# Ledger of designs, part 155: peptides against a protein of PDB entry 7SID

Target 1, 151 residues: chain A of PDB entry 7SID
Amino acid sequence: LHMYLMLLKELPGEEYPLPMEDVLELLKPLSNVCSLYRRDQDVCKTILNHVLHVVKNLGQSNMDSENTRDAQGQFLTVIGAFWHLTKERKYIFSVRMALVNCLKTLLEADPYSKWAILNVMGKDFPVNEVFTQFLADNHHQVRMLAAESIN

## One batch from the design tools (peptide; made by RFdiffusion4, then SolubleMPNN)

Design b2_p30_7_s4 (from b2_p30_7, 14 letters changed)
Fold by OpenDDE base, seed 1:
Structure b2_p30_7_s4 (fold): chain B 151 residues (1-151), chain A 30 residues (1-30)
Amino acid sequence: as target 1 above (151 residues)
Amino acid sequence: SEEERRAEEERRREREERLAAEQQRILNAT
C-alpha cells in the first residue's frame, strides 16, 4: 500500500501530464486497494488526497481514445464507490473533505459533466449534481469547502 | 462502418461490466 500511494503522490501535475497508458496502469490496482481498506478512514483519506494528481492528469487530455475512456472509468468507479459509502454515512468529515477536493478538481476539468459522471449500481450521477449535495453536509468545514469550490 | 460501430459498442459494454464488478468489490468488501 505504501509504495503504491507514493507512486500516486509523485505523479506529475497539469504541467507535464503522463501518457494515458501510464495513468491507466497506475489506476488498475486502485479498486483492489480501496476494497481492502474501505473501512480505514485514514487510508481512505490518503488515497483520495493522492488521486488528486490523477484527476489533474485525466482532465488535461482532450483525446477521446480508448485508453482515456478506460482510465476515466477506472477512476470514476472508485470515486463513485466512495461517494456511495459517504451517502451511507460510512466516512468522517476528513474523508468527505478529501472527496470534495476530488470532485472539485473533476468539476474544474469538466464543468458540464460530459465525462465526469459517477455510475453507482447502474445509475448515473453527474458530478456537478453530486457536488451540490455537499453544500448541505452535516459538517461545517465540508459545506464551506464545497461552497468555495463552486464560487 | 457498421461493424466497427458494433465492435466499439461491445468493447464499451465489456468495460462497463468489468468496472461494475470492480465497484461491487469495493461496496461489498468486509
Scores: peptide ipSAE 0.622, ipTM 0.896, DockQ to the pose 0.872
Fold by OpenDDE base, seed 5:
Structure b2_p30_7_s4 (fold): chain B 151 residues (1-151), chain A 30 residues (1-30)
Amino acid sequence: as target 1 above (151 residues)
Amino acid sequence: SEEERRAEEERRREREERLAAEQQRILNAT
C-alpha cells in the first residue's frame, strides 16, 4: 500500500503529463486498493489527495482516444464509489474535503461534464450536479470549500 | 465501417462491465 501511495504522490500533474498508457498502469490497482481500505479514513483521504494529479493528466488528453476513455473510466469508477459511500455517511469531513477537491479539479477540466460523469450502479451523475450537493454538507469547511469552487 | 463501429461498441461494453464490477467490489467491501 505505502509503495503504491508513494507512487501516486509522485505522479506528475498538468505540468508534466504522462503518456496515457502509463496513467492506465497506475490506475489499474487503484480500485483494489480502495476496496481494501475503504473503511480507513486516513488512507481514503490520502488516496483522494494523490489522485488529484491523475485528474490533471486526464484533462490534458484527447477525449477521443480509447486510452483516454479507459483511464477516465478507471478514475471515475473510484470517485463514483467514494461519492456513493459519502452519501451513505461513511466518511468524515476530511475525506469529504478531499473528494470535493477531486470534483473541483474535474469541473475545471470538464466544466460541462462531457466526460466527468459518475456512473454508480448503472446510473449517471454529472459531476456538476454531484458537486452542488456539497454546498449543503453538514460540515462548514466542506460547504466553504464547495462554495469557493463555484465562485 | 459498420464492423469497426460494432467492434468499438463491444469494447465499450466490455469496459463498462469490467468497471462496474470493480466499483461493486469497492462498494461491497467490508
Scores: peptide ipSAE 0.624, ipTM 0.896, DockQ to the pose 0.866
Fold by OpenDDE base, seed 3:
Structure b2_p30_7_s4 (fold): chain B 151 residues (1-151), chain A 30 residues (1-30)
Amino acid sequence: as target 1 above (151 residues)
Amino acid sequence: SEEERRAEEERRREREERLAAEQQRILNAT
């Protein structure tokens, strides 16, 4: 786990985008890690903070390539799971803060949710619509972060 | 070609099924 998290942490941002093949290789184990540690709030927060760099890489790539679609799918699968579990009140505010930051970076890369669509249990949820739900979050810091992202 | 289009559609379906299974494991993890 620690080695994998370190690799995610060291992923370069938009200044030095990685080849999509490398991004995809890093994303392949992600769902398994999330499955093992979904009840560990600290690990979930760390994962969400580190995958922010993935969105920056995805936004700089050719969206028409198969590798891009695969990478987007791997990433959005995990974000969709975290969002669903958030709606089920499984995560504390600090994890929700990290999730909002992920959604914010997605909106920056895809403001009209052309590809940033969460699929959960066979239903599609555009990120721009999902994001507005956090404006009504029970925790004031989450609401404030969401509001700052819009303004 | 039509054959290439069908092959691409099949690859897409396989990806979607795999990702759905991965997401379900996260949602049902104990």
Scores: peptide ipSAE 0.621, ipTM 0.895, DockQ to the pose 0.886
Fold by OpenDDE base, seed 2:
Structure b2_p30_7_s4 (fold): chain B 151 residues (1-151), chain A 30 residues (1-30)
Amino acid sequence: as target 1 above (151 residues)
Amino acid sequence: SEEERRAEEERRREREERLAAEQQRILNAT
């Protein structure tokens, strides 16, 4: 786990995007890691914070590339799962804040949710619609973070 | 071509099924 988290942390920002092939390789084990540690709030928060760099890389790639679609799918699968578990009240505010930051970054990269669509149990949820739900979060800091993201 | 289109659609379906399974593992994890 620690080695994998270190690899995610070392992803470059928007200014220096990685080749999509490299991004995809890093995302392949992500769902498995999330499944193993979904009940660990701190690990989930850490994962969400680290994958922020992935969104920046995904937003600068050719959307018609097979590797891009695969990488987007791998990423959105995890975000969709965390969102669903958030709806089931499985995560504390700090994890929800990390998720909001991911969604914010997605909206910056894809404001109209052309590719940023969460599919959960066969249903599609555009991120721009999902994001608005956090404006009504029970925790004031989550609401504030969400409000800042749309301004 | 039509064959290329069908192949792409099949790849998409396979990806969606794989990703759905991966997501389910997260959602059902103990």
Scores: peptide ipSAE 0.624, ipTM 0.897, DockQ to the pose 0.865

Design b2_p30_8_s1 (from b2_p30_8, 10 letters changed)
Fold by OpenDDE base, seed 1:
Structure b2_p30_8_s1 (fold): chain B 151 residues (1-151), chain A 30 residues (1-30)
Amino acid sequence: as target 1 above (151 residues)
Amino acid sequence: SEEEREKLVEELNKEKDIHKRMEILMKLLE
């Protein structure tokens, strides 16, 4: 797990971005890893912190290639799962903070949620609509972080 | 309460006036 997360961190290589094919290969096991550790708060927080780099990489690629769409889809599936479990009150505030940071980064890359759409239980949820829900979070720090992204 | 905060979020999403949106946001941050 540790080595895998380190590889995820290396994705945004600003000077030499990885080919999208390589990004896809790195994202393939991510959903399985998240599923295995979904009940471990510390691991979930770590995963969400490291996938921030993936968000930045995906947001920079305006190339509407099939590989880009596939990578976005795999990533959004993971984020959607975390959001779903958050709504079920399964995560502590620190995990929710990390999730909000991911969503914030997605909104920066896609302010109008053209591609940043979460599919949960067969329904589509644009990230811009999902994000505002964190303004009602029970923890004040989560609300504050969410408010920073509201324009 | 959580229910009251959810209502404020709904109001925020419907409000287009910048000043009124800021007012609602300040309430949510209390």
Scores: peptide ipSAE 0.107, ipTM 0.720, DockQ to the pose 0.019
Fold by OpenDDE base, seed 5:
Structure b2_p30_8_s1 (fold): chain B 151 residues (1-151), chain A 30 residues (1-30)
Amino acid sequence: as target 1 above (151 residues)
Amino acid sequence: SEEEREKLVEELNKEKDIHKRMEILMKLLE
């Protein structure tokens, strides 16, 4: 886990995007790691903070690429799981803050949710609709963070 | 309350006017 998290931490950001092939390789273990540690708040927060770089990479990619679609799908599956558990009130505010930051970054890359759509339990949820739900969060800082991206 | 805020979010998602959206947002941030 720690080695994987360290790798995520050292990922280049928007200025130096990774090749999509590398992104795909990085995403392979992510779902399993998230599933294994879904009940560990600190690990979840750390994961969400580090995958911001992945979001930035995905946002700058060509949507017409098969690899891009695959990477986006894999990533969105993970984000969807975090969101689903958030709706079930499984995460503390610091984890929710990290999730909002991920969703914010997705919206910056895809304001109209062309590809940023969460599929949870067989139903599609555009990220723009998911994002606004955090305006109703019980924690003031979460609401404030969500509000910063609303126009 | 959380329920009231959820209602405001629903209203926000339906509102297209920027000024009205801002008004709703201000209520959500109280």
Scores: peptide ipSAE 0.121, ipTM 0.730, DockQ to the pose 0.020
Fold by OpenDDE base, seed 2:
Structure b2_p30_8_s1 (fold): chain B 151 residues (1-151), chain A 30 residues (1-30)
Amino acid sequence: as target 1 above (151 residues)
Amino acid sequence: SEEEREKLVEELNKEKDIHKRMEILMKLLE
């Protein structure tokens, strides 16, 4: 876990994107890691903060390539799981804050949710619609963070 | 209340007029 989190932390941001092949390799274990530690609030927060760099890399890639679609699918599966557990009220506000930041970054990369669609329990949820739901969050700071991307 | 805010969010997602959207947003941020 610690080694994997370190790799996520050291990902180059928007200034220096990674090759898509490297992004794919990094994303492969992510779903399993998230599943194993889904009840650990601190680990979830850390993961969500670090995957911001993954979103930035995905946003700069050719969205029509097979590798890009694969990476998007793997990433969205993880985000969908966090979203689902948030709806089940399983996460404290600090984890929700990290999730909102991740969704905000997704919207910056895909403002119209052309590819950023969460599939949860067999139903599709465009990220732009998912994002606005955090405006109704019971914690003031979460609502304020969500409002920064609304127009 | 949380229920009232959820209704406002649903209304926001359906509203396309920028001025009306801003009004709803201001209510959500009170």
Scores: peptide ipSAE 0.115, ipTM 0.721, DockQ to the pose 0.020
Fold by OpenDDE base, seed 3:
Structure b2_p30_8_s1 (fold): chain B 151 residues (1-151), chain A 30 residues (1-30)
Amino acid sequence: as target 1 above (151 residues)
Amino acid sequence: SEEEREKLVEELNKEKDIHKRMEILMKLLE
C-alpha cells in the first residue's frame, strides 16, 4: 500500500500528462486497494487526493483511444464505489471533500458528462447530477466546495 | 434538514433556468 500510494503521489501534474498505458497500469490495482481499505478514512482520503493526477490525465487524453476508454472505465468504477459508500454515510467530510475535488475535475474535463458516468449497481449516474448531490451535504465546507462548480 | 436539502438538489437537477437554479443553490448554501 505504501509503495503504491507513493507512486500515485509522484505522478506528474496536468502539465506533464502520462502516457495512457502508464495510467492503465497504475489503475489496475487501484480498485483492489480501495476495496481493501474502504473503511480506512485516511487511506481513502490519500487515494482520492493522489488520483486527482489521474483525472487530469484522463481529461487531456484522446477520447477515441481504446486505452483511454478503458482507463476512464476503471477510474469511474473506483469513483463510483467511493460515491456509493458516501451515500451510505461511510466517509467523514475530509474524504467527501477529496471526492468532490475529483468529481469537480471530471466535470471540468467533461462538463456534460458524455463519458463521466458512474455505473453503480448496474445503474448509470452522470457525474454532473452526482456532483450536485454534495450541495446537500451535512458539512458546510463540502457544500461550499461543490457550489464552486455549479452554474 | 438533510431531507429538505435533498429535495432542493432534486429540484436543482430538474431546473434548466439559470436564475432559478441560482435561487435553489442559494437556498442550499444557507
Scores: peptide ipSAE 0.115, ipTM 0.723, DockQ to the pose 0.021

Design b2_p30_8_s2 (from b2_p30_8, 10 letters changed)
Fold by OpenDDE base, seed 3:
Structure b2_p30_8_s2 (fold): chain B 151 residues (1-151), chain A 30 residues (1-30)
Amino acid sequence: as target 1 above (151 residues)
Amino acid sequence: SEEELERLEKEFNEEKDIHKRMEILMKMLE
């Protein structure tokens, strides 16, 4: 786990996007890692913070490529899982903050949620609609971050 | 094996190139 997190931390930012092949390789174990450590709040927060780099890379990629679609699908599956557990009140505010930041970055890349759609329990939830739910979050900092992200 | 994982961990920690580190990590996760 620590090696994986270290690698995620070392990912280049938006200025230096990774090749989609590398993004796919990084995303390959992500769902498994998240599943294994879903009850560890600190690990989840760290993962969400580090995958911001991946989101930025996905947003700058050509949406018409098969690799891009695959990467987007894999990433959205993970985000959907985090959101689902958030709905079940399984995560503390700091994890929700990190999730909001991920959703914010997705909205910057796809403001109208053309591809940024979470599929949870067989239902589709556009990220822009999901994002508005954080405006009513129980924690004030989460609400504030969500509100600031809309403007 | 456990011995192989220890070797890969050492290599991962010593390697500085991000792509090579990624390859090592992927081997460990197999």
Scores: peptide ipSAE 0.134, ipTM 0.687, DockQ to the pose 0.039
Fold by OpenDDE base, seed 5:
Structure b2_p30_8_s2 (fold): chain B 151 residues (1-151), chain A 30 residues (1-30)
Amino acid sequence: as target 1 above (151 residues)
Amino acid sequence: SEEELERLEKEFNEEKDIHKRMEILMKMLE
């Protein structure tokens, strides 16, 4: 885990996008890692903070549409899981803050949620609609962050 | 094996190239 997180932290950002093949490799273990540590708030926060770099890479990809969709799907599955658990009030505000930042980044890459759609329990939830729910978060900092992301 | 994991971990820590580090990590996750 620690090495994986370290690698995520060291990923090049928007300035140096990774080939889609590399993105796919990075995403491969992500779902499993998140599942294993879903109850560890600190790990979840760290993961969410680090995957921001992945989002940036996905947003800049002009490569093969199939590979791009695959990577997007893998990432959205993870984000959807975090959002689902957030709905079940399983995460503290700091984790929710990190999730909002991920969603914000997704919206920046896909403002109209053409591909940024969370599939949870077989249902589709556009990120722009999901994002608005954080405007009513119980924690004021989460609400403020969500509001600032739109305004 | 544990010995192989230790070797890979050492290589991971010593490697500075992100792509090579990724490759090493992927081997560890197999």
Scores: peptide ipSAE 0.135, ipTM 0.687, DockQ to the pose 0.039
Fold by OpenDDE base, seed 2:
Structure b2_p30_8_s2 (fold): chain B 151 residues (1-151), chain A 30 residues (1-30)
Amino acid sequence: as target 1 above (151 residues)
Amino acid sequence: SEEELERLEKEFNEEKDIHKRMEILMKMLE
């Protein structure tokens, strides 16, 4: 876990994007790691903060269609899982803050949620609609972050 | 084996290239 998180943290962002093939390989263990530590708030927060680099890579305009769709699908599966557990009130505000930042970055890359759609329990949830729900979050800091992201 | 994992861990910590570090990590996860 530690090595994976460290690697994820050091991942190049928009300035030096990774080839999509490398992004795909990086995403392969992510779902398993998230599943193993889904009940650890600190680990979840760390993961969400570090996957921002992945979002930045996925947001590039010059993407291969087939590999891009695969990478987007794998990433959205992870985000969807975090969203699902958030709705079940399983995460504290600090984890939700990190999730909002991920969703914000997704919206910057896909403002109209053309591909940024979460599939949870067989239902589709566009990220722009999911993001709006955080404006009514129980914690004031989460609401503030969500509101700030819209402006 | 444990010895192999220790070797890979050492290589991972010493390697500075992100792509090579990814390859090492993936080997450890196999």
Scores: peptide ipSAE 0.136, ipTM 0.683, DockQ to the pose 0.038
Fold by OpenDDE base, seed 1:
Structure b2_p30_8_s2 (fold): chain B 151 residues (1-151), chain A 30 residues (1-30)
Amino acid sequence: as target 1 above (151 residues)
Amino acid sequence: SEEELERLEKEFNEEKDIHKRMEILMKMLE
């Protein structure tokens, strides 16, 4: 886990996105890692913070490529899982903050949620609709971050 | 094996190229 997270942290930013093939390789173990540590608040926060690099890479890729769609799907699965557990009130505010940042970046890349759609328990949830729910979050800082993200 | 994982971990920590580190990590996750 530690080595994986270090690698995610060192990924290049939006200026020089990774080839989609590399993104896919990085995303491959991510779902399993998240599942194993889904109850560890600190690990979840760290994961969400580090995957921001992945979001930026996905946002600048060719949306029509098969590899892009695959990478998007893998990433959205992870985000969907975090959102699902958030709805079940399993995460503290700091984790929710990190999730909002991920969702913000997704919306910047896909404002109308054409591809940014979370599938949770067999149901589709567009990220733009999911994001608005954080405007009513119980924690002040989460609400503020969400509000700042759409303005 | 545990010995192989230790070797790969050492290589991962010493390698500075992102792509090479990715390759090493993927081997560890197999």
Scores: peptide ipSAE 0.134, ipTM 0.688, DockQ to the pose 0.039

Design b2_p30_8_s3 (from b2_p30_8, 10 letters changed)
Fold by OpenDDE base, seed 4:
Structure b2_p30_8_s3 (fold): chain B 151 residues (1-151), chain A 30 residues (1-30)
Amino acid sequence: as target 1 above (151 residues)
Amino acid sequence: SEKEMEELEKKFNEEKDIHKRMEILLKMLE
């Protein structure tokens, strides 16, 4: 886990995006890693914080490529899972804040949720609509972060 | 085994190629 997180953290910033092939490769094990540590709040927070690099890479990529779509799909699957568990009250505020940051970054890349759509249990949820739900989060810091992200 | 994991970790840290690092990591996750 630590090594994987290090690898995610070592991704180039938004100014220097990785080739989509590399992004896709990094995303492949992500769902499994998240699944293994889904009950560890601290790990989940860390994962969400580090995948921000992936989001930035996805946002700057050519959205028309097959690899981009695949990478987006894999990433959205992970985000969808985190969101789903959030809805089930499985995550503490710090994890939710990290998730909001991811969603914020997604919205910056795709403000109209053209591709940023979470599919959870067979139903589609545009990220912009998902993000709005955090404005009503039970924790004040989550609400504040969400509000700041919209404005 | 723990010894094998330590060796893989060492290889991971020494490897600079992202694909090879991922390969090592995936092996550790098996």
Scores: peptide ipSAE 0.114, ipTM 0.670, DockQ to the pose 0.045
Fold by OpenDDE base, seed 1:
Structure b2_p30_8_s3 (fold): chain B 151 residues (1-151), chain A 30 residues (1-30)
Amino acid sequence: as target 1 above (151 residues)
Amino acid sequence: SEKEMEELEKKFNEEKDIHKRMEILLKMLE
């Protein structure tokens, strides 16, 4: 886990995106890692903070290749899982903060949720609709971050 | 094996090229 997270942290940002093939390879183990540590708040927060690099990289891709779709799908699966557990009140505010930041970055890349759609339990949830739910979060800092992200 | 994992971890930590590090990590995750 540590090595994987370190690698995620070192990913190039939106200025020099990695080839989508490389992004896809990095995303392959992510779902499993998240599943293994889903009950560890600190690990979840760290994962969410580090995957911001992936979001920025994915958002810069203008190619609608199979690899792009696969990478987006794998990433959205992870985000969807975190959102789902948030709805089940499984995560503390700091994890929710990190999730909101990820969702913010997704919205910046895809404001109309053309591809940024979370599939949870067989249902589709556009990120732009999901994001507004955090405006009513129980924790004031989460609400504030969500509000700032829209502006 | 444990020895193989230790060797890969060492290589991962010493490697500076991101693509090569990715390759090493993928081997460890197999």
Scores: peptide ipSAE 0.106, ipTM 0.659, DockQ to the pose 0.039
Fold by OpenDDE base, seed 3:
Structure b2_p30_8_s3 (fold): chain B 151 residues (1-151), chain A 30 residues (1-30)
Amino acid sequence: as target 1 above (151 residues)
Amino acid sequence: SEKEMEELEKKFNEEKDIHKRMEILLKMLE
Protein backbone atom coordinates (compact mmCIF):
# COMPACT_ATOMS: atom_id res chain seq x y z
CA LEU B 1 0.00 0.00 0.00
CA HIS B 2 2.63 2.49 1.03
CA MET B 3 4.60 1.92 -2.15
CA TYR B 4 1.50 2.27 -4.28
CA LEU B 5 0.57 5.54 -2.61
CA MET B 6 4.08 6.86 -3.10
CA LEU B 7 3.88 6.05 -6.78
CA LEU B 8 0.52 7.79 -7.14
CA LYS B 9 1.92 10.84 -5.41
CA GLU B 10 4.80 11.03 -7.84
CA LEU B 11 2.66 10.91 -10.97
CA PRO B 12 3.15 13.73 -13.45
CA GLY B 13 0.61 16.53 -13.46
CA GLU B 14 -1.55 17.89 -16.23
CA GLU B 15 1.42 19.44 -18.01
CA TYR B 16 2.99 16.06 -18.56
CA PRO B 17 0.26 13.47 -19.02
CA LEU B 18 1.10 9.80 -18.89
CA PRO B 19 0.43 7.52 -21.83
CA MET B 20 -2.97 5.92 -21.51
CA GLU B 21 -1.42 2.49 -21.29
CA ASP B 22 0.45 3.57 -18.18
CA VAL B 23 -2.71 5.03 -16.72
CA LEU B 24 -4.46 1.71 -17.23
CA GLU B 25 -1.68 -0.14 -15.48
CA LEU B 26 -1.91 2.18 -12.52
CA LEU B 27 -5.69 1.89 -12.35
CA LYS B 28 -5.70 -1.89 -12.47
CA PRO B 29 -4.89 -2.46 -8.80
CA LEU B 30 -6.72 0.63 -7.57
CA SER B 31 -10.12 -1.00 -7.10
CA ASN B 32 -8.59 -3.76 -5.02
CA VAL B 33 -6.60 -1.34 -2.91
CA CYS B 34 -9.68 0.77 -2.27
CA SER B 35 -11.68 -2.30 -1.33
CA LEU B 36 -9.06 -3.52 1.12
CA TYR B 37 -8.77 -0.16 2.85
CA ARG B 38 -12.31 1.18 2.43
CA ARG B 39 -12.67 1.45 6.21
CA ASP B 40 -9.44 3.37 6.66
CA GLN B 41 -10.38 7.02 6.31
CA ASP B 42 -6.81 8.28 6.04
CA VAL B 43 -5.93 5.83 3.30
CA CYS B 44 -9.09 6.66 1.38
CA LYS B 45 -8.38 10.37 1.62
CA THR B 46 -4.83 9.85 0.45
CA ILE B 47 -5.94 7.73 -2.49
CA LEU B 48 -8.53 10.28 -3.58
CA ASN B 49 -6.02 13.11 -3.32
CA HIS B 50 -3.45 11.28 -5.39
CA VAL B 51 -5.79 10.03 -8.10
CA LEU B 52 -6.36 13.65 -9.09
CA HIS B 53 -3.32 13.20 -11.28
CA VAL B 54 -5.02 10.29 -13.00
CA VAL B 55 -8.15 12.34 -13.60
CA LYS B 56 -6.09 15.06 -15.22
CA ASN B 57 -4.42 12.52 -17.45
CA LEU B 58 -7.78 11.05 -18.45
CA GLY B 59 -9.14 14.46 -19.32
CA GLN B 60 -6.33 15.18 -21.75
CA SER B 61 -6.53 11.84 -23.54
CA ASN B 62 -8.30 11.02 -26.78
CA MET B 63 -11.85 10.25 -25.76
CA ASP B 64 -12.41 8.03 -28.77
CA SER B 65 -9.72 5.48 -27.99
CA GLU B 66 -10.54 2.10 -26.53
CA ASN B 67 -7.90 2.51 -23.87
CA THR B 68 -9.39 5.82 -22.81
CA ARG B 69 -12.84 4.29 -22.43
CA ASP B 70 -11.41 1.42 -20.46
CA ALA B 71 -9.49 3.74 -18.16
CA GLN B 72 -12.54 5.92 -17.69
CA GLY B 73 -14.61 2.91 -16.78
CA GLN B 74 -12.13 1.66 -14.24
CA PHE B 75 -11.76 5.07 -12.67
CA LEU B 76 -15.50 5.74 -12.55
CA THR B 77 -16.04 2.40 -10.85
CA VAL B 78 -13.76 3.48 -8.03
CA ILE B 79 -15.32 6.93 -7.77
CA GLY B 80 -18.76 5.36 -7.81
CA ALA B 81 -17.83 3.14 -4.91
CA PHE B 82 -16.61 6.11 -2.89
CA TRP B 83 -19.77 8.00 -3.80
CA HIS B 84 -21.96 5.11 -2.71
CA LEU B 85 -20.27 4.81 0.65
CA THR B 86 -20.49 8.58 1.05
CA LYS B 87 -24.25 8.36 0.58
CA GLU B 88 -24.31 5.76 3.32
CA ARG B 89 -22.41 8.19 5.56
CA LYS B 90 -19.41 5.93 5.85
CA TYR B 91 -16.77 8.61 5.26
CA ILE B 92 -15.70 11.60 7.32
CA PHE B 93 -15.70 15.11 5.89
CA SER B 94 -12.05 15.07 4.86
CA VAL B 95 -12.67 12.08 2.62
CA ARG B 96 -15.76 13.73 1.17
CA MET B 97 -13.74 16.85 0.43
CA ALA B 98 -11.19 14.79 -1.44
CA LEU B 99 -14.02 13.18 -3.40
CA VAL B 100 -15.45 16.59 -4.27
CA ASN B 101 -12.07 17.61 -5.62
CA CYS B 102 -12.04 14.54 -7.83
CA LEU B 103 -15.54 15.30 -9.06
CA LYS B 104 -14.56 18.90 -9.69
CA THR B 105 -11.66 17.79 -11.82
CA LEU B 106 -13.94 15.43 -13.73
CA LEU B 107 -16.35 18.26 -14.42
CA GLU B 108 -13.51 20.40 -15.70
CA ALA B 109 -12.69 17.67 -18.18
CA ASP B 110 -16.33 16.81 -18.93
CA PRO B 111 -18.61 19.71 -17.98
CA TYR B 112 -21.73 18.09 -19.38
CA SER B 113 -21.05 14.61 -18.01
CA LYS B 114 -20.96 12.97 -21.40
CA TRP B 115 -18.72 10.20 -20.12
CA ALA B 116 -18.40 11.07 -16.44
CA ILE B 117 -21.33 8.98 -15.27
CA LEU B 118 -21.31 6.92 -12.10
CA ASN B 119 -23.06 3.60 -12.20
CA VAL B 120 -24.08 2.57 -8.72
CA MET B 121 -26.43 -0.30 -7.95
CA GLY B 122 -27.45 -0.48 -11.57
CA LYS B 123 -28.38 3.19 -11.85
CA ASP B 124 -26.55 5.94 -13.71
CA PHE B 125 -25.66 9.17 -11.97
CA PRO B 126 -24.09 11.94 -14.04
CA VAL B 127 -21.29 13.62 -12.13
CA ASN B 128 -22.75 17.07 -12.66
CA GLU B 129 -25.91 15.95 -10.86
CA VAL B 130 -24.00 14.10 -8.16
CA PHE B 131 -21.87 17.16 -7.53
CA THR B 132 -24.82 19.37 -6.62
CA GLN B 133 -25.69 17.05 -3.75
CA PHE B 134 -22.54 18.12 -1.93
CA LEU B 135 -24.00 21.62 -1.67
CA ALA B 136 -26.22 20.15 1.02
CA ASP B 137 -23.47 18.24 2.83
CA ASN B 138 -23.65 18.18 6.61
CA HIS B 139 -20.17 19.64 6.98
CA HIS B 140 -19.70 23.32 6.19
CA GLN B 141 -16.28 22.92 4.59
CA VAL B 142 -17.64 20.36 2.15
CA ARG B 143 -20.50 22.69 1.23
CA MET B 144 -18.09 25.56 0.77
CA LEU B 145 -15.76 23.56 -1.42
CA ALA B 146 -18.66 22.40 -3.56
CA ALA B 147 -19.95 25.94 -3.91
CA GLU B 148 -16.54 27.24 -4.91
CA SER B 149 -16.25 24.54 -7.53
CA ILE B 150 -19.46 25.61 -9.24
CA ASN B 151 -18.36 29.24 -9.56
CA SER A 1 8.25 -15.57 -1.82
CA GLU A 2 8.80 -13.18 1.04
CA LYS A 3 12.47 -12.88 0.19
CA GLU A 4 11.68 -12.00 -3.40
CA MET A 5 9.19 -9.38 -2.26
CA GLU A 6 11.79 -7.81 -0.01
CA GLU A 7 14.22 -7.61 -2.88
CA LEU A 8 11.64 -5.99 -5.12
CA GLU A 9 10.80 -3.49 -2.41
CA LYS A 10 14.45 -2.61 -2.10
CA LYS A 11 14.71 -2.09 -5.84
CA PHE A 12 11.57 0.02 -5.81
CA ASN A 13 12.93 2.29 -3.12
CA GLU A 14 16.25 2.68 -4.88
CA GLU A 15 14.84 3.29 -8.36
CA LYS A 16 14.34 6.94 -9.31
CA ASP A 17 12.59 6.56 -12.66
CA ILE A 18 8.83 6.57 -12.22
CA HIS A 19 8.19 4.13 -15.04
CA LYS A 20 10.69 1.65 -13.70
CA ARG A 21 9.23 2.03 -10.23
CA MET A 22 5.80 1.33 -11.68
CA GLU A 23 7.07 -1.79 -13.34
CA ILE A 24 8.52 -3.08 -10.10
CA LEU A 25 5.34 -2.31 -8.19
CA LEU A 26 3.19 -4.08 -10.74
CA LYS A 27 5.32 -7.17 -10.37
CA MET A 28 4.77 -7.07 -6.64
CA LEU A 29 1.01 -6.76 -7.09
CA GLU A 30 0.72 -9.82 -9.33
Scores: peptide ipSAE 0.105, ipTM 0.662, DockQ to the pose 0.038
Fold by OpenDDE base, seed 2:
Structure b2_p30_8_s3 (fold): chain B 151 residues (1-151), chain A 30 residues (1-30)
Amino acid sequence: as target 1 above (151 residues)
Amino acid sequence: SEKEMEELEKKFNEEKDIHKRMEILLKMLE
């Protein structure tokens, strides 16, 4: 886990995006890592903060290739899992803050949620609709972050 | 083996190229 997180942190940002093939390879173990540590709030927060680089890479993709779709799908699966557990009130506000930041970045890349759709338990949830739910979050800071992200 | 994993970890920590680091990590996760 530690090594993986270090690698995520070292990924280049939006200015120098990685090839989609590399992004895809990096995403492959992510779901497993998240699953193993889903109960650890600090680890989840760290993961969500670091995957922002991945989101930026996905958003900078110029081609709707198969690899892009695959990478998007894998990433959305992870985000969907975090969102699902958030709905079950399993995550503290700091984790939700990190999740909102990820969703914000997704919306910047796909404002109308054409591809940014979470599939949870067989149902589709557009990220723009998911994001608006955080405007009514129980925690003040989460609401504020969500509001600032839209304005 | 555990010895092989330790060696890979050492290589990972010493390698500075992100692509090579990723390759090492992926090998460890297999």
Scores: peptide ipSAE 0.115, ipTM 0.671, DockQ to the pose 0.040

